Peptides against a protein of PDB entry 7C96. Designs and how they scored, part 19

Target 1, 73 residues: chain A of PDB entry 7C96
Amino acid sequence: PVIPDDFRCPISLELMKDPVIVSTGQTYERTCIEKWLQAGHGTCPKTQQTLTSTVLTPNYVLRSLIAQWCEAN

## One batch from the design tools (peptide; made by RFdiffusion4, then SolubleMPNN)

Design b1_p12_5_s3 (from b1_p12_5, 7 letters changed)
Fold by OpenDDE base, seed 2:
Structure b1_p12_5_s3 (fold): chain B 73 residues (1-73), chain A 12 residues (1-12)
Amino acid sequence: as target 1 above (73 residues)
Amino acid sequence: APSTTLERILSR
């Protein structure tokens, strides 16, 4: 089945397994955004907004929604 | 596509 756009990482374009929220409110796969930050970037890949923090917050709600979707599909 | 470009950059 077609993966909902909101369940796909903006970077990898794959179904997120460990979604995390950046300071701009956008969500990415943890490994993808970590690589971006480690490369020296200080902006949000999707919006190009400057990140006010490098803290990555787990998006538990989305993680749960994705899990539910996977169970049904 | 922007997302594809980002993916390619990070995959290198």
Scores: peptide ipSAE 0.163, ipTM 0.741, DockQ to the pose 0.037
Fold by OpenDDE base, seed 4:
Structure b1_p12_5_s3 (fold): chain B 73 residues (1-73), chain A 12 residues (1-12)
Amino acid sequence: as target 1 above (73 residues)
Amino acid sequence: APSTTLERILSR
């Protein structure tokens, strides 16, 4: 079935397994955004806004929603 | 360049 856009990582375009929120409020797959940051980038890939922090916050609500969707589809 | 890198990993 068609995966909802909000459940896809903006970088990998795949269903997120470990979604994390960056300082801009955007959510990415943890491994994808970590690689981006490790490459020396300090901006949000989706919005190109400068990140005020490199802290990654787990998006537990989204993780749960994705799990529910996967169970139903 | 940043734009080239972004184009490489951000598929949109």
Scores: peptide ipSAE 0.132, ipTM 0.727, DockQ to the pose 0.041
Fold by OpenDDE base, seed 3:
Structure b1_p12_5_s3 (fold): chain B 73 residues (1-73), chain A 12 residues (1-12)
Amino acid sequence: as target 1 above (73 residues)
Amino acid sequence: APSTTLERILSR
C-alpha cells in the first residue's frame, strides 16, 4: 500500500529505517542527513534554515510507528 | 511539492 508521507525521508523519499531529528525539528533518514552534512551543508534540506547544531536525535516514536505500519502492511 | 523540489536539487 501507499507509504504515509510522514514515514518517508524528505531526501531519499523512501521509508525511513533510522529516523533522526535535526535542530529545526525536521526528521530525516540518518544516512541521508549525515551525507548532506558531510558534503559541507549547514542547513536543513527541507526548510533551508541554518542548523543551530549538527546533533542528530533519534526519533524513537516515529521508528515505532513505522515498525507497526510495516507489520500491518 | 517540497520533496520533489528537494529531490531535483540533490540529484544535480
Scores: peptide ipSAE 0.141, ipTM 0.712, DockQ to the pose 0.042
Fold by OpenDDE base, seed 5:
Structure b1_p12_5_s3 (fold): chain B 73 residues (1-73), chain A 12 residues (1-12)
Amino acid sequence: as target 1 above (73 residues)
Amino acid sequence: APSTTLERILSR
């Protein structure tokens, strides 16, 4: 089945397993955004906005929605 | 596309 765009990481283009929110409000797969930050980037991959913080907040709501989708598909 | 480029970069 077709994976909803909102469930795909903007970087990996894959279904997110551990979605995290960055300071801009965008959500990415944890592993992907961590690699991005570790590479020395300080911007949001999707929006190119400067990140005001490097704190990554788990997106539990999205994680739940993705889990529900996976169970049904 | 930007996403594909980013994926490729971060996959290395």
Scores: peptide ipSAE 0.168, ipTM 0.747, DockQ to the pose 0.038

Design b1_p12_5_s4 (from b1_p12_5, 5 letters changed)
Fold by OpenDDE base, seed 3:
Structure b1_p12_5_s4 (fold): chain B 73 residues (1-73), chain A 12 residues (1-12)
Amino acid sequence: as target 1 above (73 residues)
Amino acid sequence: VYSETLERILAR
């Protein structure tokens, strides 16, 4: 079935397994955004806004929604 | 540099 856009990482374009929120409020797959940050970037890949923090906050709600979707499909 | 890095990630 078609994966909802909100369930896909803006970077990998794949179903997120460990979604995390950056300071801009955008959500990415943890591994993808970590690689981005490790490359020395301080901006949000999707919005190009400067990140005010490099802290990655787990998006537990989204993780749960994705899990539920996977169970149903 | 910004776009190049993003493209590399997308190309994986």
Scores: peptide ipSAE 0.101, ipTM 0.704, DockQ to the pose 0.037
Fold by OpenDDE base, seed 4:
Structure b1_p12_5_s4 (fold): chain B 73 residues (1-73), chain A 12 residues (1-12)
Amino acid sequence: as target 1 above (73 residues)
Amino acid sequence: VYSETLERILAR
């Protein structure tokens, strides 16, 4: 079945396993965004907005929704 | 630079 856009990482385009939220409110796969930041970037990959913080917050609600979707599909 | 960074991210 088709993976909902909100469940795919904007970078990898794959179903997220460990989704995290950045300061702009966008969510990415942890591994992807960490590599982006490690490369020296200070912007949001999707929106190009400057990040006000490099803190990554786990998106537990989305993780749960993805798990439920995987169980049903 | 942007494309090169994305390639590194996608590479496992």
Scores: peptide ipSAE 0.091, ipTM 0.693, DockQ to the pose 0.033
Fold by OpenDDE base, seed 1:
Structure b1_p12_5_s4 (fold): chain B 73 residues (1-73), chain A 12 residues (1-12)
Amino acid sequence: as target 1 above (73 residues)
Amino acid sequence: VYSETLERILAR
């Protein structure tokens, strides 16, 4: 089935398994955004805005929605 | 640098 765009990581373009929110409000797969930050970048990949914080907050709601979608499909 | 980083991530 077609994967909803909101369920895909903006970087990997794959279904997110561990979605995390950055300071700009955008959500990415944890491993993807961590690699981005480790490469020395301090901006949001999608918006190019400077991150006010490098803290990654788990997006539990999205994680649950994705899990429900996977169960149904 | 930006594109190279993304390419590395996508290539996993």
Scores: peptide ipSAE 0.099, ipTM 0.704, DockQ to the pose 0.035
Fold by OpenDDE base, seed 2:
Structure b1_p12_5_s4 (fold): chain B 73 residues (1-73), chain A 12 residues (1-12)
Amino acid sequence: as target 1 above (73 residues)
Amino acid sequence: VYSETLERILAR
């Protein structure tokens, strides 16, 4: 089945397993955004906006939605 | 640099 766009990481384009929210409100796969930050970037990959924080907040709601989708598909 | 970084991430 087709994976909903909202469930795919903007970087990897794959179904997210550990989605995290950055300061801009965008959600990415944890490993992807961590690598981005480790590379020295201080902007949001998708929006190019400057990150006001490097804190990554787990997107539990999305994680749950993805899990439910996976169970059904 | 931007595109190169994304490429490296995707090449995991």
Scores: peptide ipSAE 0.095, ipTM 0.700, DockQ to the pose 0.035

Design b1_p12_6_s1 (from b1_p12_6, 8 letters changed)
Fold by OpenDDE base, seed 1:
Structure b1_p12_6_s1 (fold): chain B 73 residues (1-73), chain A 12 residues (1-12)
Amino acid sequence: as target 1 above (73 residues)
Amino acid sequence: MEELEKLREEAL
């Protein structure tokens, strides 16, 4: 089945399993965004906006939606 | 962005 774009990590382009939200509101797979930050970047990969915080907030709602999608398909 | 593309390739 076709995976909704919103369920794919902007970096890995794969179905997210541990989606996290950055300060800009964009969501990425945790491992991907962590690698980006560890590489010395302080911007949002998708928007290129400077991150006001490096805190990664779990997107539990999206995680749940993805899980439900997987169950239905 | 070169770094982003590199990251994508490594993530896949």
Scores: peptide ipSAE 0.204, ipTM 0.787, DockQ to the pose 0.109
Fold by OpenDDE base, seed 3:
Structure b1_p12_6_s1 (fold): chain B 73 residues (1-73), chain A 12 residues (1-12)
Amino acid sequence: as target 1 above (73 residues)
Amino acid sequence: MEELEKLREEAL
């Protein structure tokens, strides 16, 4: 089945397992965005906006939605 | 953008 775009990491383009939200409100796979930050980048990969914080907030709602989708597909 | 593309290549 076709994976909804919102369930795919903008970086890896894969179904997210541990989605996290950055300061711009965009969501990425944790491992992907961590690598981006570790490389010295201070911007949002998708929007190129400057990050006001490096804190990564778990997107529990999206995680749940992805889980539900996986159960049905 | 170039760095993002590289990151995607490494992730895939």
Scores: peptide ipSAE 0.200, ipTM 0.785, DockQ to the pose 0.113
Fold by OpenDDE base, seed 4:
Order: sequence, then structure tokens, then C-alpha cells
Structure b1_p12_6_s1 (fold): chain B 73 residues (1-73), chain A 12 residues (1-12)
Amino acid sequence: as target 1 above (73 residues)
Amino acid sequence: MEELEKLREEAL
């Protein structure tokens, strides 16, 4: 089945396993966004907006939705 | 974005 766009990491383009939210509200796979930040980038990969914070917040709601989708498909 | 493309290659 086709993976919903909202369930795919904008960087890896794969189904997210550990989704985290950045200051712009966009969600990425934790490992992907961490690599981006470690490379010295201060912008959101998807929107190119400047990050007001480098804090990564777990998106537990999305994680649950993805798990439910995987169970049904 | 050159850096993003490179990151995608490494992630895949």
C-alpha cells in the first residue's frame, strides 16, 4: 500500500519510526534531523525557515497513528 | 538544496 505523505520523513522519504517536531512545526525522523543539525544547519530542511530552537519534541500522536496504519496495512 | 540531497543519499 501507498505510504501517506504525512507518515514519511521529508529527508529519508521513509516511514517514520521515531518522529520529532522542530520549531517550525515540521516533523522528521529523529536520526535524520539530528544529522542535519550536526552538520551545522540552522534551518528547517523542508521549509528553509530559520529554526528558533534546536529542541526536538517527540511526536507521540503521529507515532501512534503510524503504528495503527501499519497494523491495518 | 545540495546539502539536503546529500543527506537523503546517506539516509537511504
Scores: peptide ipSAE 0.202, ipTM 0.785, DockQ to the pose 0.109
Fold by OpenDDE base, seed 2:
Structure b1_p12_6_s1 (fold): chain B 73 residues (1-73), chain A 12 residues (1-12)
Amino acid sequence: as target 1 above (73 residues)
Amino acid sequence: MEELEKLREEAL
């Protein structure tokens, strides 16, 4: 089945397993955004907005929704 | 973005 766009990481374009939220409110796969930050970038990959923090907040709601979708498909 | 595209290619 077709994976909903909101369930795919903007970087990897794959179904997210460990989605995290950056300061701009955008969500990415943890490993992908960590690599981006480790490369020295201080902006949001998708929006190019400057990150006010490098803190990554787990998106538990989205993780749950994705898990439910995977169980049904 | 060039850097994003490179990162994407490496991730896939």
Scores: peptide ipSAE 0.203, ipTM 0.786, DockQ to the pose 0.113

Design b1_p12_6_s2 (from b1_p12_6, 7 letters changed)
Fold by OpenDDE base, seed 2:
Structure b1_p12_6_s2 (fold): chain B 73 residues (1-73), chain A 12 residues (1-12)
Amino acid sequence: as target 1 above (73 residues)
Amino acid sequence: LEELEKQREEAL
């Protein structure tokens, strides 16, 4: 068994604890994407698309799924 | 959690 790819942050490649969604719809670990934005980047790390907003929306569904997975594994 | 721990161990 291995951690599902969808549960890993595209940046850190680690299991996400606080997943957030960017304007492109991609999800990252909050701390990772915040550091990326603070570094002056205005694009989505995964898709290279320009971000239309810097708002980070919590991905509660994914957080729950990850929690459930952790409980079972 | 067991799998997570295994992943961590393998990464070290």
Scores: peptide ipSAE 0.027, ipTM 0.592, DockQ to the pose 0.054; fails the geometry check
Fold by OpenDDE base, seed 1:
Order: structure tokens, then sequence, then C-alpha cells
Structure b1_p12_6_s2 (fold): chain B 73 residues (1-73), chain A 12 residues (1-12)
């Protein structure tokens, strides 16, 4: 089945398992964005906007939607 | 890190 674009990590392009939201509102796979930040980057990988915070907020709604989609397909 | 950067570049 065709995976919705919103369910794919902008970095890995893979179906997200643990999606987290950055300060710019973009969502990434936790592992991917953590590695990006640990490398010393302070910008959003997709938008290149400066992050106002490095706090990562779990996107529970998206996680649930992805889980539901996986269950149905 | 190199792979991550590569993936990012491919995504953009």
Amino acid sequence: as target 1 above (73 residues)
Amino acid sequence: LEELEKQREEAL
C-alpha cells in the first residue's frame, strides 16, 4: 500500500515509529532528529529554520494514526 | 551521521 507522506520521516523517508515535534512544528523520527541535534545542528532539517528550543515533543496523535493505518494495511 | 545527512539531502 501507498504510505501517506505525512507518515514518513522527512529525514529517513521511512514510516515513523516514534514521531516527535520540533519547535518549528515539523515532525521527525526521534532517533533521526536526536542524531541531528547531537551533531551540533540547531536548525530544522526540513525547513532550515533555527530551532527556538531543542525540546522534542512526542506526537501521540500521529503515532496513533500511523498505528491505525498499519493495522488496516 | 554521514548516512543521516545523505538521507536528508535526498529528502529535500
Scores: peptide ipSAE 0.026, ipTM 0.627, DockQ to the pose 0.167
Fold by OpenDDE base, seed 5:
Parts: structure tokens; sequence; C-alpha cells
Structure b1_p12_6_s2 (fold): chain B 73 residues (1-73), chain A 12 residues (1-12)
């Protein structure tokens, strides 16, 4: 089935397994955004906004939604 | 890094 856009990482374009929220409110796959940050980038990949923080917050709600979707599909 | 950037660009 077609994966909902909101369930795809803006970087990998794949179904997120460990979604995390950045300071801009965008959600990415943890590994993807970590690589981005480790490469020295200080902006949000999707919005190009400067990140006010590099803290990554787990998006448990989305993670749950994705898990439910995967179970159903 | 290049692959990551490519993926990002494709998504935008």
Amino acid sequence: as target 1 above (73 residues)
Amino acid sequence: LEELEKQREEAL
C-alpha cells in the first residue's frame, strides 16, 4: 500500500522507524537527522530554517501511528 | 554525506 507522506522521513523518503522532532517542529528518522547534524549542518533539511536547538525529541505519537499502520497494512 | 544531501534534495 501507499505510505502516507507524513510517515516518510523527509530525508530518506522511507517509512520512519524512529521518528524524532527537531526545533522547527519537523520530524525525521533519527539516523538521518543525526547524520545531517554530524555533518555540520545547523538547519532543518526540509525548511532550511536555522535550528534553535540540536536536541532531538522522540515523536512517540507518530511512532505509534506508524506502528499501527504497519500492523494494518 | 552526498547521498544524504541527494535524498534531501529529492524530497524537497
Scores: peptide ipSAE 0.026, ipTM 0.625, DockQ to the pose 0.169
Fold by OpenDDE base, seed 4:
Structure b1_p12_6_s2 (fold): chain B 73 residues (1-73), chain A 12 residues (1-12)
Amino acid sequence: as target 1 above (73 residues)
Amino acid sequence: LEELEKQREEAL
């Protein structure tokens, strides 16, 4: 089945398993955004906005929604 | 856009 766009990481374009939210409100796969930050980037990959914080907040709601979708499909 | 795509690829 077609993966909903909101369930795909903007970096890997793959179904997210450990989604995290950045300061801009965008969500990415944890490993992807961590590598992005470690590479020295200080911007949001999707919006190109400067990150006001490097804190990564787990998106548990999205994780749950993705899990439910995977169960149904 | 091409540069962004390259950066994303490198970050994978």
Scores: peptide ipSAE 0.026, ipTM 0.618, DockQ to the pose 0.181

Design b1_p12_6_s3 (from b1_p12_6, 9 letters changed)
Fold by OpenDDE base, seed 1:
Structure b1_p12_6_s3 (fold): chain B 73 residues (1-73), chain A 12 residues (1-12)
Amino acid sequence: as target 1 above (73 residues)
Amino acid sequence: MEELRKLREEAL
C-alpha cells in the first residue's frame, strides 16, 4: 500500500524506524540527520532554516503511528 | 544542496 508521506524520512525517502525531531520541528530518520550534522551542516535539510540546537528528540508518537499503520497494512 | 542529494543516494 501507499506509505503516507509523513511517515517517510525527507532524506532517505523510506519509512522511518527511529524518527527524531530537530529544532525546526521537522522529523527525520536518526541516522540520516546525524550524517547531515556530522558533515558540518547547521541547517534543516527540509526547510533550510538554521538549527537553534543540534539536539535530536525522539518522536515517539510518530514511531507509534507508523507501527500501527504497519500492523494494519 | 548537493550534500543532501548525495546523502539520499547513499541512503537509497
Scores: peptide ipSAE 0.169, ipTM 0.775, DockQ to the pose 0.104
Fold by OpenDDE base, seed 4:
Structure b1_p12_6_s3 (fold): chain B 73 residues (1-73), chain A 12 residues (1-12)
Amino acid sequence: as target 1 above (73 residues)
Amino acid sequence: MEELRKLREEAL
């Protein structure tokens, strides 16, 4: 079935397994955004906005929604 | 947009 856009990482375009929220409010797959940050970037890949923090917050709600979707599809 | 494209290519 078609994966909802909100469930796909903006970077990998794959179904997120470990979604994390950056300071801009955008959500990415943890491994993808970590690689971006480790490369020395300080901006949000999707919005190009400067990150006010490098803290990555787990998006547990989205993780749960994705899990529920996977069970149903 | 170009940076995101490159990042996608690298990630995949």
Scores: peptide ipSAE 0.172, ipTM 0.771, DockQ to the pose 0.139
Fold by OpenDDE base, seed 3:
Structure b1_p12_6_s3 (fold): chain B 73 residues (1-73), chain A 12 residues (1-12)
Amino acid sequence: as target 1 above (73 residues)
Amino acid sequence: MEELRKLREEAL
């Protein structure tokens, strides 16, 4: 079935397994956003807004939703 | 945006 866009990482375009939220509120796959930050970028890939923090917060709600979707499909 | 494109290509 068609994977909801909100379940795909904006960077990898793949179904997220470890979604994390950046300071701008956007969500990415952990490994993808970490690589972006490690490359020296200080902006949000999707919005291009400057990140006020490099802290990555696990998006547990989305993780759960994705898990439920995967179970049903 | 160019950087995002490159990152995406590398991730895929």
Scores: peptide ipSAE 0.168, ipTM 0.771, DockQ to the pose 0.121
Fold by OpenDDE base, seed 2:
Structure b1_p12_6_s3 (fold): chain B 73 residues (1-73), chain A 12 residues (1-12)
Amino acid sequence: as target 1 above (73 residues)
Amino acid sequence: MEELRKLREEAL
């Protein structure tokens, strides 16, 4: 089935398993954004905005929505 | 973005 765009990581373009929110409000797969940060980048991959923090907040709502979608498909 | 493209290639 077609994966909803909002459920795909902007980096991997794959269905997110552990979505996390960065300071700009954008959501990425945890492993993908961690690699980006570890590479020394201080900007949001999607928007190119400067990150005001490197804290990654779990997007539990999206995680739940994706889980529900996976269960139905 | 070149860096993002490279990261995508590594992730895929």
Scores: peptide ipSAE 0.167, ipTM 0.773, DockQ to the pose 0.115

Design b1_p12_6_s4 (from b1_p12_6, 7 letters changed)
Fold by OpenDDE base, seed 2:
Structure b1_p12_6_s4 (fold): chain B 73 residues (1-73), chain A 12 residues (1-12)
Amino acid sequence: as target 1 above (73 residues)
Amino acid sequence: MEELEKERQKAL
């Protein structure tokens, strides 16, 4: 079935398994955003805004929603 | 392809 856009990582375009929120409020797959940051980028891939922090906050709600969606589909 | 998209692909 069609995967909701909010469930897909803006980088990998794949269903997120470990979604994390960056300082801009955008959510990405952890591994994807970590690689982006490790590559020396200091901006949000989606919005191109400068990140005020490199802290990645787990998006537990989204993780749960995605898990529920996966169970139903 | 947009430069940003190229960089995103490199990060994968």
Scores: peptide ipSAE 0.067, ipTM 0.703, DockQ to the pose 0.181
Fold by OpenDDE base, seed 3:
Structure b1_p12_6_s4 (fold): chain B 73 residues (1-73), chain A 12 residues (1-12)
Amino acid sequence: as target 1 above (73 residues)
Amino acid sequence: MEELEKERQKAL
């Protein structure tokens, strides 16, 4: 079935397994955004806004929603 | 390919 766009990482374009939220409020796959930051980027991949923090917050709600969707599909 | 996409590819 068609994977909802909100469930896909903006970087990998794949279904997120460990979604994390950056300072801009956008969500990415943890591994992807960590590599992005480690590469020296200080901006949000999707919005190109400067990140005010490099802290990554787990998006538990989205993780749960994705899990529920996967179970049903 | 758009520059942003290129940068994303580098991150993968």
Scores: peptide ipSAE 0.065, ipTM 0.700, DockQ to the pose 0.149
Fold by OpenDDE base, seed 4:
Structure b1_p12_6_s4 (fold): chain B 73 residues (1-73), chain A 12 residues (1-12)
Amino acid sequence: as target 1 above (73 residues)
Amino acid sequence: MEELEKERQKAL
């Protein structure tokens, strides 16, 4: 079935398994955004806004929603 | 290809 856009990482374009929220409020797959930051980028890949923090917050709600979707599809 | 897309691919 078609994967909802909100469930796909803006970087990998794949279904997220460990979604994390950045300071801009956008969500990415943890490994993808970590590599982005490690490469020296200080901006949000999707919005190009400068990140005010490099803290990555787990998006547990989204993780749960994705898990529920996977179970049903 | 957009530069941002290239950067994303490098980060994968």
Scores: peptide ipSAE 0.052, ipTM 0.685, DockQ to the pose 0.182
Fold by OpenDDE base, seed 1:
Structure b1_p12_6_s4 (fold): chain B 73 residues (1-73), chain A 12 residues (1-12)
Amino acid sequence: as target 1 above (73 residues)
Amino acid sequence: MEELEKERQKAL
């Protein structure tokens, strides 16, 4: 089945398992964004906007939606 | 990082 674009990590282009939100509002797979930040980057990979914080907030709603989609497909 | 950046570029 066709995976909704919103369910794919902008970095890995894969279905997200542990989606997290950055300060710009974009969501990424936790592992991907952590590696990006650990490399010394301070910008949002997708938008190139400067991150006002490096705090990563779990996107529980999206995680749930993805899980539901996986169960149905 | 190289792999990460490569994949990111594909998405952009």
Scores: peptide ipSAE 0.063, ipTM 0.701, DockQ to the pose 0.167

Design b1_p12_7_s1 (from b1_p12_7, 5 letters changed)
Fold by OpenDDE base, seed 5:
Parts: C-alpha cells; structure tokens; sequence
Structure b1_p12_7_s1 (fold): chain B 73 residues (1-73), chain A 12 residues (1-12)
C-alpha cells in the first residue's frame, strides 16, 4: 500500500525508522537531520525556519504509529 | 521493507 506522507522523512522521502522532532516542530529521520546539521546548516529543511536549538527529540508517538501501520501492511 | 522497519523499531 501507499505509505502515508506523514510517515515519510521530508529529506529521504522514505518511511521513518527513528523519527525525531526539531525545534520548529517538524519531524525527520534522525540520520538525515543529523547529516544536515553536520553539514553546517542551521535551518529546518522543510520550513527554512532558523533552528533555535540543535536538540533532537524522539517522536515516540509517530514511531508507534508507523510500527502499527507496518504490522498491517 | 516494512517488516525490517518494524523489527528495527521493536529492537530499540
């Protein structure tokens, strides 16, 4: 079945395995956003907003939803 | 694919 857009990383466009939330509230695959930050970027890839923090917060709710979806598909 | 993702999530 078609993967819901909300379950895809905005960067890789792939189903997220370890979704994390950035300061703007957007969610990305951990490895993708870490590479973005390591490259010297200080903005949100999707919104172009300046990040007020480089802290990445695990999105456990989304991880659970993705896991449930994967079980059924 | 999907099964691998689920397994990776569960293993964490």
Amino acid sequence: as target 1 above (73 residues)
Amino acid sequence: GKAAVEAAIAAR
Scores: peptide ipSAE 0.045, ipTM 0.661, DockQ to the pose 0.026
Fold by OpenDDE base, seed 4:
Structure b1_p12_7_s1 (fold): chain B 73 residues (1-73), chain A 12 residues (1-12)
Amino acid sequence: as target 1 above (73 residues)
Amino acid sequence: GKAAVEAAIAAR
């Protein structure tokens, strides 16, 4: 079935396995955003806003919702 | 947008 857009990483466009939240509130696949940051960028890929922090917070709620969706589909 | 394209390239 069709994967909900909110479950896809804005970078990879794939179903997120390890979603993390950046300081702007946007969520990305961990590996994707880590590579972006390692490349020397300090902005949010989706919004172009400057990141006030490089801390990546696991989005456990979304991770759980994705897992539930995968079980049902 | 440009940022999304750059992010996709950087994430490869």
Scores: peptide ipSAE 0.070, ipTM 0.738, DockQ to the pose 0.048
Fold by OpenDDE base, seed 1:
Structure b1_p12_7_s1 (fold): chain B 73 residues (1-73), chain A 12 residues (1-12)
Amino acid sequence: as target 1 above (73 residues)
Amino acid sequence: GKAAVEAAIAAR
């Protein structure tokens, strides 16, 4: 079935396995956003807003929702 | 968009 857009990483466009939230509130796959940051970028890929922090917060709710969807589909 | 493409390249 079609993967919900909210379950896809804005960078990889793939189903997220380890979703994390950045300072702007956007969620990305951990590995993708880490590589973006390591490349020296200080902005949010989706919104272009300047990141006020490099802290990545696990999006446990989304992770759970994705897992539930995968089990059913 | 453009930013997503740039991010995808950087994240490879």
Scores: peptide ipSAE 0.069, ipTM 0.731, DockQ to the pose 0.047
Fold by OpenDDE base, seed 2:
Structure b1_p12_7_s1 (fold): chain B 73 residues (1-73), chain A 12 residues (1-12)
Amino acid sequence: as target 1 above (73 residues)
Amino acid sequence: GKAAVEAAIAAR
């Protein structure tokens, strides 16, 4: 079945395995957003808003939802 | 979008 868009990383376009939330509220795969930040960027890839913080917060709810979806599909 | 594409390139 088709993977729900909300479960795909905006960067990799793949099913997220370690989703993290940035200061703008958008969620990305950890490795993708870390590499973006390490490259010297200070904006949100999806919204292009300036990040107010570089803290990455694990999105455990989404991780659980993805796991549940994978279990059923 | 364009920014996401650039991010994908940078994330490789």
Scores: peptide ipSAE 0.063, ipTM 0.724, DockQ to the pose 0.048

Design b1_p12_7_s2 (from b1_p12_7, 6 letters changed)
Fold by OpenDDE base, seed 2:
Structure b1_p12_7_s2 (fold): chain B 73 residues (1-73), chain A 12 residues (1-12)
Amino acid sequence: as target 1 above (73 residues)
Amino acid sequence: GKAAVEAAIKAR
């Protein structure tokens, strides 16, 4: 079956393995957003809003939901 | 499964 859009990284468009939340509330794959920040960007890739912080918070709930979905599919 | 779905996406 098709991967739900909510489980795909907005950058890679792939199933997220290590989803993290940025200051705007959007979630990305850790490696993708880290590369974006390391490239010198200070905005949210999806919304273009300026990030108030570069802290990346693990989205454990989403990680669990994705894991459950993968078990069934 | 996860791997099969991911492979299908990349095969587009």
Scores: peptide ipSAE 0.035, ipTM 0.617, DockQ to the pose 0.019
Fold by OpenDDE base, seed 3:
Structure b1_p12_7_s2 (fold): chain B 73 residues (1-73), chain A 12 residues (1-12)
Amino acid sequence: as target 1 above (73 residues)
Amino acid sequence: GKAAVEAAIKAR
């Protein structure tokens, strides 16, 4: 099946397992964005906007949508 | 099919 682009992490380009939302509203795989931040970056990988916070909010809605898609395909 | 899909992606 063709994976919807919104289900892929913008960094790894892989199906997200633990999607988290950053301050800019973009969603990434937790591990990927954590490594990005740990590397000293303070911007959103996709938009290059400055992050106003390093808090990562779990995107449970997307997580559920991905799970549903996987079950159907 | 999550694992199978991931495997297919990585195999590319």
Scores: peptide ipSAE 0.037, ipTM 0.602, DockQ to the pose 0.020
Fold by OpenDDE base, seed 4:
Structure b1_p12_7_s2 (fold): chain B 73 residues (1-73), chain A 12 residues (1-12)
Amino acid sequence: as target 1 above (73 residues)
Amino acid sequence: GKAAVEAAIKAR
C-alpha cells in the first residue's frame, strides 16, 4: 500500500502514531518533535518558521484518519 | 495492514 504523505511524520518519515500540531500548523509525531524541542530548537522543522509556542496539540482528526487507513490497509 | 506498512518504510 502507498502511504499518504500527510500521514508520515516530516521528521521520521514514518506513519504517525501520535500526531501533534505545532504553532505553525504543521503536524509531527509527538516523540520526534519533543526531541527536536528538547535539543533546543525553536523553529518548525518543516517550515523553519519560529514557533510562537511550544505547546503541542493532539491532532485527533488525523489520528483517526490514520487509524481508519491502517484498518483498511 | 499498519505493521506491514511500517516494516516496509523502515526497510528503505
Scores: peptide ipSAE 0.037, ipTM 0.607, DockQ to the pose 0.020
Fold by OpenDDE base, seed 5:
Structure b1_p12_7_s2 (fold): chain B 73 residues (1-73), chain A 12 residues (1-12)
Amino acid sequence: as target 1 above (73 residues)
Amino acid sequence: GKAAVEAAIKAR
């Protein structure tokens, strides 16, 4: 089946397992965005906006949607 | 299923 683009991490382009929201509202795989931040970047990979915070908020709704999709596929 | 789909994605 075709993976919905919204379920893919903008960095890895893979199905997200632990999606987290950054300050710009964009969602990434936790591991990917953590590596990006650890590399010294302070911007949103997708939008290039400066992050106002490095706090990563779990996107539980998206995690649930992905899980539901995976159960059916 | 998730595992099969993930494998297909990673194999690209």
Scores: peptide ipSAE 0.039, ipTM 0.611, DockQ to the pose 0.020; fails the geometry check

